# Designs tried in a protein design run: peptides against a protein of PDB entry 5VJI. Part 30

Target 1, 62 residues: chain A of PDB entry 5VJI
Amino acid sequence: NTLVVLHKSGLLEITLKTKELIRQNQATQAELDQLKEQTQMFIEATKSRAPQAWAKLQASLT

## One batch from the design tools (peptide; made by RFdiffusion4, then SolubleMPNN)

Design b2_p16_1_s2 (from b2_p16_1, 8 letters changed)
Fold by OpenDDE base, seed 5:
Structure b2_p16_1_s2 (fold): chain B 62 residues (1-62), chain A 16 residues (1-16)
Amino acid sequence: as target 1 above (62 residues)
Amino acid sequence: NELLQLALELAKKLAE
């Protein structure tokens, strides 16, 4: 069947590896987005010097 | 078309 052909050709392994790489990329992107948000809160805290801005940053790091 | 069938199966697995 088609699955057997995909396996024998090596394309199944490539497909499964690609799926895993996509998953890892998505996880890394999520971590990067979180870091960007935390960085922005840090920048805002340094600019405003307001206690509430530092509180927001601290809450994001807990 | 066998090649099309293979491509469709690969696409399905990538979408899962």
Scores: peptide ipSAE 0.031, ipTM 0.614, DockQ to the pose 0.094
Fold by OpenDDE base, seed 3:
Parts: sequence; C-alpha cells; structure tokens
Structure b2_p16_1_s2 (fold): chain B 62 residues (1-62), chain A 16 residues (1-16)
Amino acid sequence: as target 1 above (62 residues)
Amino acid sequence: NELLQLALELAKKLAE
C-alpha cells in the first residue's frame, strides 16, 4: 500500500519532517503576526495619542 | 514524481 511504499522509499520520514516544519512555521508565523499587530497598535497609539488606542495595546499584551 | 507529490500533500494535510 501507499504507506509501505512511502516508508520503504524514505518519503515517510520526509513527509513527517515536512509536517513538523510546516507546523513550526505556522506557530512562528502566528507569533510574528501577533507581534506585527501589537506593533501596529503601538504605532497607532503614538500617532493618535488617544487613551483608547493605548488601552487596546495594553489589552493585547495581557 | 507522483509519489513525492503525494507525500508532500499528505504532509501539508497532516500539518493543518
């Protein structure tokens, strides 16, 4: 079957490693996106000087 | 290579 062929060919190991790398990439990307969002909120807070913008930023950090 | 393509697709699905 396909699983046996994948294992014997070495592609199963590559598949599993690829899965893990994709998962790690997704996690890292999520953290990066969160940081970008927080950075944007910081920029908006500094530009607007509105307390609401600072409150939003503070809430995102908790 | 179809087998490699399948492996890559499976990896993508398993990572979702």
Scores: peptide ipSAE 0.041, ipTM 0.660, DockQ to the pose 0.101
Fold by OpenDDE base, seed 4:
Structure b2_p16_1_s2 (fold): chain B 62 residues (1-62), chain A 16 residues (1-16)
Amino acid sequence: as target 1 above (62 residues)
Amino acid sequence: NELLQLALELAKKLAE
């Protein structure tokens, strides 16, 4: 079967490692996107000087 | 390489 062929060829180990690297990349990208959003909210808060903008930023950090 | 392509597709699905 496919699993036996992957194991004997050495590609099973590569497949599992690739899966883990993709997962880690997805997690890192999610953290980066969150940081970008928080940075944008901070910039908007400094520009508007409105309490509502700061409240929005504070809510995103909780 | 067809086998490598299948392995990569499997890895992508397992990472979802």
Scores: peptide ipSAE 0.042, ipTM 0.663, DockQ to the pose 0.101
Fold by OpenDDE base, seed 1:
Structure b2_p16_1_s2 (fold): chain B 62 residues (1-62), chain A 16 residues (1-16)
Amino acid sequence: as target 1 above (62 residues)
Amino acid sequence: NELLQLALELAKKLAE
């Protein structure tokens, strides 16, 4: 079957490692996006005279 | 290589 062929050829190990690397890349990208969002909220809070902007930033850091 | 392509596609699906 396909699984046996993948295993014996070494492609199963490569496939699983590739899957893991893709997953890790996705997680890292999500963290980066979160940091970008927090940075934007910080910029907006700095520009704003409104306390709700700072409250929004604080909420994002919890 | 069709087998490699299949393996990569399966890996991508598993990573979703």
Scores: peptide ipSAE 0.040, ipTM 0.658, DockQ to the pose 0.101

Design b2_p16_1_s3 (from b2_p16_1, 10 letters changed)
Fold by OpenDDE base, seed 5:
Structure b2_p16_1_s3 (fold): chain B 62 residues (1-62), chain A 16 residues (1-16)
Amino acid sequence: as target 1 above (62 residues)
Amino acid sequence: NKLLQESLELAKKLAE
């Protein structure tokens, strides 16, 4: 069957590794997006100098 | 990679 052919050719290993790399990439992207959001809140806090902006940043880090 | 090897073993078992 197709699964046996993929295994014998080595393509199954590549396919499964690719799926794992996609999953890891998605997790890393989520962490990056969170960091970008936190960075933006930091920038806004420094620009406004408003206590509520710093409070918002603090809440995001806890 | 442990997860990869486990996945391969499961795939092989399903192919039996």
Scores: peptide ipSAE 0.054, ipTM 0.626, DockQ to the pose 0.077
Fold by OpenDDE base, seed 2:
Structure b2_p16_1_s3 (fold): chain B 62 residues (1-62), chain A 16 residues (1-16)
Amino acid sequence: as target 1 above (62 residues)
Amino acid sequence: NKLLQESLELAKKLAE
């Protein structure tokens, strides 16, 4: 069957490794997106000098 | 190869 052929050829291992790398990339991208949001909140907090903006930033870091 | 089969099964679970 197809699974046996993929395993014996080494393509199954490559496919599974590729899927794992995609998953890791997605996780890293999510962390990057969160950091971008936190950076924006930091910029807004420094510009506004409003305590509510700092509170919002602090809540995002907890 | 037993080790290879076990590693592939673990990789399959991680790649789901």
Scores: peptide ipSAE 0.047, ipTM 0.640, DockQ to the pose 0.045
Fold by OpenDDE base, seed 1:
Structure b2_p16_1_s3 (fold): chain B 62 residues (1-62), chain A 16 residues (1-16)
Amino acid sequence: as target 1 above (62 residues)
Amino acid sequence: NKLLQESLELAKKLAE
């Protein structure tokens, strides 16, 4: 069957590894996006010096 | 990778 052929050819391993790498990449990208957002909130907090901006940043870190 | 190994083992069982 198709599964046996994929396994013996090595394509199954490559496919599964590729899917795992995509998952890991997505997780890393999400962490990066979160850090970018937190950095932006920090910059805005330092510029405005408003308590509300610092409160927003603090909430994002919890 | 643990998940990859488990996935391969499951796939092998399905191929039996």
Scores: peptide ipSAE 0.052, ipTM 0.622, DockQ to the pose 0.078
Fold by OpenDDE base, seed 4:
Structure b2_p16_1_s3 (fold): chain B 62 residues (1-62), chain A 16 residues (1-16)
Amino acid sequence: as target 1 above (62 residues)
Amino acid sequence: NKLLQESLELAKKLAE
C-alpha cells in the first residue's frame, strides 16, 4: 500500500520529521512571543512607576 | 529522535 511505499522510500520519515519540526518551531515561537510581551510589560512598569503595571508583570510570570 | 521513532512504529502498525 501507499504507506509501505512511503516508508521504504524514506519519505515517511522525512514527512513525520518535518511535521515534528513544524510543531517545535510553533512552540519556540510561542515562547518568544511570551518573552516579548513580558519585556514590554517590564518596560511599561519602569516608565509608569505605577503599582498596577508591576502587578501585571508579576501575574505574567506566575 | 525518540518521538520520531515512536511515530514511525505507530504508522507501521496502522499499515499492517
Scores: peptide ipSAE 0.053, ipTM 0.624, DockQ to the pose 0.075

Design b2_p16_1_s4 (from b2_p16_1, 9 letters changed)
Fold by OpenDDE base, seed 4:
Structure b2_p16_1_s4 (fold): chain B 62 residues (1-62), chain A 16 residues (1-16)
Amino acid sequence: as target 1 above (62 residues)
Amino acid sequence: NELLQKALELAKKLAA
């Protein structure tokens, strides 16, 4: 059947590995985006010196 | 890779 052919050819392994790499890449990108946002909030907190900005940063880290 | 091997096993079971 089709599954046996895909498995024997190695295409199934490549397909599943590719899907996993895409998932890992998406997860890493999400973490990177979160870090960028937290960095921006930190910059704003240091500029304004307002307690509200620091509270916002603290909330993002919880 | 252990995760890949598990995924292959699951795929084989689903198509059996």
Scores: peptide ipSAE 0.035, ipTM 0.593, DockQ to the pose 0.071
Fold by OpenDDE base, seed 1:
Structure b2_p16_1_s4 (fold): chain B 62 residues (1-62), chain A 16 residues (1-16)
Amino acid sequence: as target 1 above (62 residues)
Amino acid sequence: NELLQKALELAKKLAA
């Protein structure tokens, strides 16, 4: 049984943990990218002083 | 790790 061999060798645990770490890394990266975008919108809002820019920022925070 | 143990459990069931 291949699964038994993978389990006993520890490779299954490593594989599953690796997959989970990749997923967590992707989720964290997505959050960072969103924060960067929101930061840029905030900068643009302060620079332009236009209500539209602030509205755009507000919409992104909902 | 509870999540990892759950994943291992599910994997074992799939191949059983």
Scores: peptide ipSAE 0.037, ipTM 0.604, DockQ to the pose 0.073
Fold by OpenDDE base, seed 5:
Structure b2_p16_1_s4 (fold): chain B 62 residues (1-62), chain A 16 residues (1-16)
Amino acid sequence: as target 1 above (62 residues)
Amino acid sequence: NELLQKALELAKKLAA
């Protein structure tokens, strides 16, 4: 039984943990990308000093 | 890790 061999060798646990780490990494990267976008909107809002830019930033934070 | 343990248990059940 292949699954039994994988379990006994520890490879199954490593594989499952690796998949979970990849998932977590992807989620963290998505949050990072969102933060980068929000930061850019903040910079643009400070430069333009236009109410519309601040409104756009506020909408992104909700 | 509880999630990992549950995943292992599920895998064992599928192989049974």
Scores: peptide ipSAE 0.036, ipTM 0.603, DockQ to the pose 0.074
Fold by OpenDDE base, seed 3:
Structure b2_p16_1_s4 (fold): chain B 62 residues (1-62), chain A 16 residues (1-16)
Amino acid sequence: as target 1 above (62 residues)
Amino acid sequence: NELLQKALELAKKLAA
């Protein structure tokens, strides 16, 4: 059957591995985006020196 | 990769 052919050809493994890599990439990208956002809040806090900006940063770290 | 091996095994079982 089709699944047997896909398995023997190695395409099933490649497909499943690709899906896993995409998932891992998405998770890593989400963490990176969070860090970028936190960094931006830090930059804004240092520029404005406004208490609310620091409070916003603090909230993001909790 | 252990997860990949498990996924492949599951897929094979579904086709059996």
Scores: peptide ipSAE 0.036, ipTM 0.600, DockQ to the pose 0.076

Design b2_p16_2_s1 (from b2_p16_2, 12 letters changed)
Fold by OpenDDE base, seed 5:
Structure b2_p16_2_s1 (fold): chain B 62 residues (1-62), chain A 16 residues (1-16)
Amino acid sequence: as target 1 above (62 residues)
Amino acid sequence: SEELLQETLQKARELQ
């Protein structure tokens, strides 16, 4: 049985851990992308000094 | 063990 062989070799455990790490990486990447977007909105607000840019930033922080 | 295999398979289903 292939599944039994994978379990006994330790490869099944590695496979399951890899799947979990991929999931965690995806979650962390989503948080990072959100922070990057908020940072960019802050930079644009400081450069333009336009009320609309500050309003956009404020909306993102709610 | 067979028990450990079944536990691992259950974890696999939860991660899908």
Scores: peptide ipSAE 0.051, ipTM 0.666, DockQ to the pose 0.055
Fold by OpenDDE base, seed 2:
Structure b2_p16_2_s1 (fold): chain B 62 residues (1-62), chain A 16 residues (1-16)
Amino acid sequence: as target 1 above (62 residues)
Amino acid sequence: SEELLQETLQKARELQ
């Protein structure tokens, strides 16, 4: 059984751990992208002094 | 062990 051989060699554990690390990296990247967008909205709100820009920022934080 | 294999297979299903 190929699966048993992969398990006994440790390769299956490494493969599964790699998949989990990729998933965690993707989740962290999504959070980072959201933070970057929120930071941009904050910068625009401070520059424009427009109520609409502050409203957009506030909506993104809910 | 068979027990460790079953635990690994369960983790595999959770990652799919």
Scores: peptide ipSAE 0.054, ipTM 0.667, DockQ to the pose 0.054
Fold by OpenDDE base, seed 1:
Structure b2_p16_2_s1 (fold): chain B 62 residues (1-62), chain A 16 residues (1-16)
Amino acid sequence: as target 1 above (62 residues)
Amino acid sequence: SEELLQETLQKARELQ
């Protein structure tokens, strides 16, 4: 049984841990991307001084 | 052990 062999060798545990780390990395990357987008909206709002740009930023922070 | 295997399989289902 392949599953039993993977378990006994420790490779199954490593595989599952690797999958979890990949998931966590993806979640962290998504948060970082959101922060980057919010930062860009802030920069645009400061440059344009347009009320609409500030409204867009404020909406993103809710 | 069989118990450890079952726990590992449960974790696998949670990550899937």
Scores: peptide ipSAE 0.052, ipTM 0.667, DockQ to the pose 0.054
Fold by OpenDDE base, seed 4:
Structure b2_p16_2_s1 (fold): chain B 62 residues (1-62), chain A 16 residues (1-16)
Amino acid sequence: as target 1 above (62 residues)
Amino acid sequence: SEELLQETLQKARELQ
């Protein structure tokens, strides 16, 4: 069947590895986005004398 | 091998 052919050709392994790499990429992207947000909050906190900005940053780092 | 196929299928289910 098709699945056996895909396995024997190595394409199934490549497909599964590709799916895993996509998943890992998505996870890494989420971490990067979080870091970017935290960096922005840090920048805003340094520009502001408002305790609320620092409180927001503090909460994001927990 | 058939064993390798079964292992691959198991990984496929985990990634699904």
Scores: peptide ipSAE 0.053, ipTM 0.667, DockQ to the pose 0.055

Design b2_p16_2_s2 (from b2_p16_2, 12 letters changed)
Fold by OpenDDE base, seed 1:
Structure b2_p16_2_s2 (fold): chain B 62 residues (1-62), chain A 16 residues (1-16)
Amino acid sequence: as target 1 above (62 residues)
Amino acid sequence: SEELLKETLEKARELL
């Protein structure tokens, strides 16, 4: 049984850990991307001073 | 052990 061999060799554990790390990396990257977007909205709001830009930023933070 | 293998498979399903 291939699955039994993978388990006994430790490769299955490594595979599962790798998949978990990839998942965590993806989640962290998504949070980072959100922060980048919020930062950009802040920059735009401060440049334009338009109430709409500030409202957009505020909405993103709620 | 068989039990450890079963648990590992269950964890695998959670990650898929």
Scores: peptide ipSAE 0.042, ipTM 0.651, DockQ to the pose 0.055
Fold by OpenDDE base, seed 4:
Order: C-alpha cells, then structure tokens, then sequence
Structure b2_p16_2_s2 (fold): chain B 62 residues (1-62), chain A 16 residues (1-16)
C-alpha cells in the first residue's frame, strides 16, 4: 500500500506540513497585500488632503 | 502505527 509506505517513511507528514505551510503563506501574503493597500491609501490621503481620501482609508481600517 | 495513520488521514482531509 503506497499510503502506508508514505506514512512509514515520513513523507506523508512532510507533504501535509508543506501543504499547511503553503496555506499559511497565502494567508500572510493576503495580510501583507492589505497592509500595502492601506499604506497607499494613507499616502494618497496625506497628499490630497481631500476628505474622500481619508474616508476611503478609514473604511479600509474598520 | 495504524492509529497514527488514521489520525494523519483525518488531518489530511482537513487540509484538502
């Protein structure tokens, strides 16, 4: 049985851990992208001094 | 062990 062999060799555990790490990496990347977007909105708000830009930033933080 | 394999399979299903 291939599955039993993978389990006994430890490769199944490594495969599952790798899959979990990929998932965690994707989640972290999404958070990073959100932070980048929020940072950009902050920069634009400071430049324009327009209430609309600050409103957009505020909406992104809530 | 067989029990450990069963537990691993359960975790696998959660990750799929």
Amino acid sequence: as target 1 above (62 residues)
Amino acid sequence: SEELLKETLEKARELL
Scores: peptide ipSAE 0.041, ipTM 0.651, DockQ to the pose 0.055
Fold by OpenDDE base, seed 5:
Structure b2_p16_2_s2 (fold): chain B 62 residues (1-62), chain A 16 residues (1-16)
Amino acid sequence: as target 1 above (62 residues)
Amino acid sequence: SEELLKETLEKARELL
Protein backbone atom coordinates (compact mmCIF):
# COMPACT_ATOMS: atom_id res chain seq x y z
CA ASN B 1 0.00 0.00 0.00
CA THR B 2 1.54 3.25 -1.21
CA LEU B 3 -0.10 5.36 1.46
CA VAL B 4 1.31 3.17 4.21
CA VAL B 5 4.78 3.42 2.70
CA LEU B 6 4.52 7.21 2.49
CA HIS B 7 3.42 7.37 6.10
CA LYS B 8 6.17 5.13 7.41
CA SER B 9 8.85 6.93 5.43
CA GLY B 10 7.78 10.31 6.80
CA LEU B 11 7.04 11.68 3.35
CA LEU B 12 3.33 11.97 4.07
CA GLU B 13 4.02 14.20 7.07
CA ILE B 14 6.37 16.35 5.02
CA THR B 15 3.81 16.62 2.24
CA LEU B 16 1.04 17.66 4.60
CA LYS B 17 3.24 20.20 6.37
CA THR B 18 4.37 21.61 3.03
CA LYS B 19 0.79 22.04 1.89
CA GLU B 20 -0.08 23.83 5.12
CA LEU B 21 2.90 26.17 4.78
CA ILE B 22 1.91 26.94 1.20
CA ARG B 23 -1.60 27.76 2.38
CA GLN B 24 -0.27 30.07 5.10
CA ASN B 25 2.06 31.73 2.65
CA GLN B 26 -0.81 32.35 0.25
CA ALA B 27 -2.91 33.89 3.02
CA THR B 28 -0.07 36.20 4.05
CA GLN B 29 0.55 37.14 0.44
CA ALA B 30 -3.11 38.04 0.03
CA GLU B 31 -2.92 40.38 3.03
CA LEU B 32 0.21 41.95 1.61
CA ASP B 33 -1.45 42.44 -1.76
CA GLN B 34 -4.41 44.09 -0.06
CA LEU B 35 -2.10 46.50 1.74
CA LYS B 36 -0.36 47.33 -1.52
CA GLU B 37 -3.69 48.04 -3.15
CA GLN B 38 -4.78 50.25 -0.26
CA THR B 39 -1.49 52.12 -0.48
CA GLN B 40 -2.04 52.73 -4.17
CA MET B 41 -5.56 53.99 -3.55
CA PHE B 42 -4.21 56.32 -0.88
CA ILE B 43 -1.64 57.74 -3.27
CA GLU B 44 -4.27 58.25 -5.93
CA ALA B 45 -6.68 59.85 -3.47
CA THR B 46 -4.06 62.35 -2.33
CA LYS B 47 -3.47 63.36 -5.94
CA SER B 48 -7.16 63.53 -6.75
CA ARG B 49 -9.63 66.34 -6.25
CA ALA B 50 -12.47 63.85 -6.65
CA PRO B 51 -14.38 62.85 -3.51
CA GLN B 52 -15.02 59.47 -5.09
CA ALA B 53 -11.35 58.57 -4.83
CA TRP B 54 -11.44 59.12 -1.08
CA ALA B 55 -14.71 57.24 -0.83
CA LYS B 56 -13.13 54.31 -2.64
CA LEU B 57 -10.21 54.30 -0.25
CA GLN B 58 -12.50 54.52 2.76
CA ALA B 59 -14.53 51.60 1.50
CA SER B 60 -11.37 49.50 1.12
CA LEU B 61 -10.39 50.16 4.72
CA THR B 62 -13.72 49.00 6.09
CA SER A 1 0.98 1.25 12.82
CA GLU A 2 -2.47 1.33 11.29
CA GLU A 3 -3.74 3.46 14.15
CA LEU A 4 -1.03 6.05 13.60
CA LEU A 5 -1.90 6.11 9.92
CA LYS A 6 -5.55 6.73 10.74
CA GLU A 7 -4.62 9.60 13.03
CA THR A 8 -2.41 11.10 10.34
CA LEU A 9 -5.22 10.92 7.82
CA GLU A 10 -7.60 12.60 10.23
CA LYS A 11 -5.16 15.44 10.75
CA ALA A 12 -4.75 15.70 7.00
CA ARG A 13 -8.49 16.18 6.58
CA GLU A 14 -8.37 19.04 9.08
CA LEU A 15 -5.64 20.83 7.15
CA LEU A 16 -6.82 20.25 3.61
Scores: peptide ipSAE 0.041, ipTM 0.646, DockQ to the pose 0.052
Fold by OpenDDE base, seed 2:
Structure b2_p16_2_s2 (fold): chain B 62 residues (1-62), chain A 16 residues (1-16)
Amino acid sequence: as target 1 above (62 residues)
Amino acid sequence: SEELLKETLEKARELL
């Protein structure tokens, strides 16, 4: 049985750990992308001094 | 180990 061989060799554990690390990396990247977007909205709010830009930033933080 | 394999498969299902 291939699955049993993968388990006994340790390759299954490595594969599962790799899958988990990829998942964590993707989640962290999504948070980073959100922070980048929020940072851009903050920059735009400070530049424009317009209520609409601040409202947009506030909506992104809720 | 059959029990260890079962535990590993359960963890696999949680990750997939």
Scores: peptide ipSAE 0.043, ipTM 0.654, DockQ to the pose 0.053

Design b2_p16_2_s4 (from b2_p16_2, 12 letters changed)
Fold by OpenDDE base, seed 5:
Structure b2_p16_2_s4 (fold): chain B 62 residues (1-62), chain A 16 residues (1-16)
Amino acid sequence: as target 1 above (62 residues)
Amino acid sequence: SEELLRKSLELARKLA
């Protein structure tokens, strides 16, 4: 029984823990990507001085 | 086998 072997060897637990860590990493990465995008919009707003750029940034923060 | 899997999932949840 493959499942029994995986469990007794500890590999099943490690696999499941790894999957959870991957999920957490993906969630953290998504937050980081959002921050990066907001930072980029801020940079663009400061460069362009265009009201639309500031409006876009404001919309992203609300 | 299903019981073993269930127990393994419970352990994994505790570690998560």
Scores: peptide ipSAE 0.054, ipTM 0.662, DockQ to the pose 0.053
Fold by OpenDDE base, seed 3:
Structure b2_p16_2_s4 (fold): chain B 62 residues (1-62), chain A 16 residues (1-16)
Amino acid sequence: as target 1 above (62 residues)
Amino acid sequence: SEELLRKSLELARKLA
């Protein structure tokens, strides 16, 4: 059947691996976006010298 | 070709 053909050809493995890579990429991108936001908060905290900015950064890390 | 790819993706969505 189709599944057997896909499996034997290697296409199924490639397809599943591709899906997993996409998932991992999305997860990594989310982490990267979070880090970018935290970095921005850090930059703002260093500029503002305001305790609330540091508190905001700390809250983002917990 | 295109149909095979489509079907493979459908199967992949069902399996993972």
Scores: peptide ipSAE 0.052, ipTM 0.655, DockQ to the pose 0.151
Fold by OpenDDE base, seed 1:
Structure b2_p16_2_s4 (fold): chain B 62 residues (1-62), chain A 16 residues (1-16)
Amino acid sequence: as target 1 above (62 residues)
Amino acid sequence: SEELLRKSLELARKLA
């Protein structure tokens, strides 16, 4: 049985851990991308000097 | 950090 051999060799644990690390990396990347977008909105809001822009940005952070 | 961005936003709003 391939699954039994994979488990006994320790490769199953490594495979599952690798999949989990990939998932965590993807989640962290999504958070980073969101922060980058929020940072860009912040920069644009500072340029606009419009209260409405600040309100929208603040709402996105809550 | 979203917290840092939030604080920066609050400060910027007070200056605007």
Scores: peptide ipSAE 0.051, ipTM 0.504, DockQ to the pose 0.010
Fold by OpenDDE base, seed 4:
Structure b2_p16_2_s4 (fold): chain B 62 residues (1-62), chain A 16 residues (1-16)
Amino acid sequence: as target 1 above (62 residues)
Amino acid sequence: SEELLRKSLELARKLA
């Protein structure tokens, strides 16, 4: 069947690995985006004397 | 890292 052909050709392994790499890339990108946002909040908090800015940053880290 | 940022936050709040 088709699955057997894909397995024997090596395409199944490549497909599964590719899917996993995409998943990992998405997860890493999400973490990076989160850190970027947190960094921005940190920068804004250091520029501001408003306690809510620090609270906002703290909340993002929890 | 988030941990480093957390530590930086703690220090910054003490100085702010």
Scores: peptide ipSAE 0.045, ipTM 0.503, DockQ to the pose 0.010

Design b2_p16_3_s1 (from b2_p16_3, 11 letters changed)
Fold by OpenDDE base, seed 3:
Structure b2_p16_3_s1 (fold): chain B 62 residues (1-62), chain A 16 residues (1-16)
Amino acid sequence: as target 1 above (62 residues)
Amino acid sequence: SLLEELEKLKEEAKKL
């Protein structure tokens, strides 16, 4: 039984952990990208001094 | 998800 062999060898655990780490990495990257976007909106809001820029930033934080 | 399926298989393997 291949599944049993994979389990006993530890490869199944490693595979599952690797997949989970990949998933977590993807989630963290998405959050990072969102934060970068929000940071950019913040920078633009501070530069423009326009209320709509702050409104845009606020909307991104909801 | 595939991960969940693999985890189920892992648990199944533990019972063998």
Scores: peptide ipSAE 0.050, ipTM 0.631, DockQ to the pose 0.083
Fold by OpenDDE base, seed 5:
Structure b2_p16_3_s1 (fold): chain B 62 residues (1-62), chain A 16 residues (1-16)
Amino acid sequence: as target 1 above (62 residues)
Amino acid sequence: SLLEELEKLKEEAKKL
């Protein structure tokens, strides 16, 4: 049985761990992208001093 | 999910 061989060899566990690591990587990337966007809004707000830019930043933090 | 399916298969393999 192929499934039994994969389990006994440890490959099934590695496969499961790999899938979990991919999921965690995707979650971390999403958080990073959000932080990058917030950072960019902050930079734009400081450069332009436009009320609209500060409003966008404030909305992202609430 | 695919992960849940693989985990289910792993548990089934342990019962063999």
Scores: peptide ipSAE 0.047, ipTM 0.630, DockQ to the pose 0.088
Fold by OpenDDE base, seed 4:
Structure b2_p16_3_s1 (fold): chain B 62 residues (1-62), chain A 16 residues (1-16)
Amino acid sequence: as target 1 above (62 residues)
Amino acid sequence: SLLEELEKLKEEAKKL
């Protein structure tokens, strides 16, 4: 049984761990991208006198 | 998810 061999060799565990790490990396990257966007909106809001820019920033934080 | 499916297979393998 291939599954049993993979389990006993430790490769199944490595595969599962790798998939989990990929998932975690993707989640972290998404959070980072969100932070970058929020930072950009903050910068634009500070440069602008338009209330709409601050409204956009506020909406991104909710 | 694929990960969940693989984990299920891993648990099944432990029982063999």
Scores: peptide ipSAE 0.052, ipTM 0.635, DockQ to the pose 0.086
Fold by OpenDDE base, seed 2:
Structure b2_p16_3_s1 (fold): chain B 62 residues (1-62), chain A 16 residues (1-16)
Amino acid sequence: as target 1 above (62 residues)
Amino acid sequence: SLLEELEKLKEEAKKL
């Protein structure tokens, strides 16, 4: 059985771990991208006296 | 998810 061979060789465990690490990396990247966007909105809000910029920032935090 | 399915297959392989 191919599955048994993959398991006994350790390749299945490596494959599963790699898949999990890719998933975690993608999730972390998404959070990082969100933080970058929020940071930009914060910068714009601090530069602007317009309430719209602060409203956008507030919406991003909810 | 695909990961969960593969993990299930891994556990089944341990029983063989």
Scores: peptide ipSAE 0.052, ipTM 0.635, DockQ to the pose 0.084

Design b2_p16_3_s2 (from b2_p16_3, 10 letters changed)
Fold by OpenDDE base, seed 5:
Structure b2_p16_3_s2 (fold): chain B 62 residues (1-62), chain A 16 residues (1-16)
Amino acid sequence: as target 1 above (62 residues)
Amino acid sequence: SLLEELKKLLEEAEKL
């Protein structure tokens, strides 16, 4: 059957590895996006004398 | 059903 052919050809392993890489990439991207957001809040806090900007940054780091 | 058979095949494949 198709599964046996995919397994014997090595394509199944590649397919499963690809799925895992996609999952890992998505997880890494989420962490990167969070860091970008925190960095932006830090930049805004340093440019502003508004207490709200610092409060927002503090909330993100707790 | 065909759908259940396909699901079973995929589940077995993911164990490899």
Scores: peptide ipSAE 0.031, ipTM 0.558, DockQ to the pose 0.056
Fold by OpenDDE base, seed 4:
Structure b2_p16_3_s2 (fold): chain B 62 residues (1-62), chain A 16 residues (1-16)
Amino acid sequence: as target 1 above (62 residues)
Amino acid sequence: SLLEELKKLLEEAEKL
């Protein structure tokens, strides 16, 4: 069957590895996006004298 | 995409 052919050819391993790499990439991208948002909030907090800006930053870090 | 379809097929196969 198809699964046996994929296994014997080595394509199954490659496909499973690709799936895992995609998952890891998505997780890393999510962390990067979060860091970007936190950085932006930090920048805004440093420019502002409003306590709410610092509160937003603090909330993002918890 | 073709890749996503393949991933779905493999996911189902892993459940067996």
Scores: peptide ipSAE 0.030, ipTM 0.607, DockQ to the pose 0.104
Fold by OpenDDE base, seed 3:
Structure b2_p16_3_s2 (fold): chain B 62 residues (1-62), chain A 16 residues (1-16)
Amino acid sequence: as target 1 above (62 residues)
Amino acid sequence: SLLEELKKLLEEAEKL
């Protein structure tokens, strides 16, 4: 059957690996986006003399 | 999106 053909050809392995890579990429991208946001808050906090900027950063790290 | 379409194709492949 089709599944057997895909398995024997190696295409099934590639397909499943691709799916996993997409998932991992999405997870990594989410972490990267979070880090970017935290970095931006850090930059703003260092430029600001307002304690609320540091409070905002702290909240993002909890 | 292209990503969503690719994900759908992969999910369908798992059902073969």
Scores: peptide ipSAE 0.029, ipTM 0.612, DockQ to the pose 0.161
Fold by OpenDDE base, seed 1:
Structure b2_p16_3_s2 (fold): chain B 62 residues (1-62), chain A 16 residues (1-16)
Amino acid sequence: as target 1 above (62 residues)
Amino acid sequence: SLLEELKKLLEEAEKL
């Protein structure tokens, strides 16, 4: 069947590796997005005298 | 199935 052919040709291994790379990329992107959000909160806290902005930043770092 | 087991083993190996 198709799965047997994929395995014997090496394409199954490549496919599974590709899926893992995609997963790792997505995880890294999520961390980057979180850092971007934290950076934005930091910028807003420094620009504002509002205690609430600093509270939000502190909460994000907890 | 044996094929599913093989797929799982390959997947775990590729994560390393």
Scores: peptide ipSAE 0.041, ipTM 0.617, DockQ to the pose 0.046

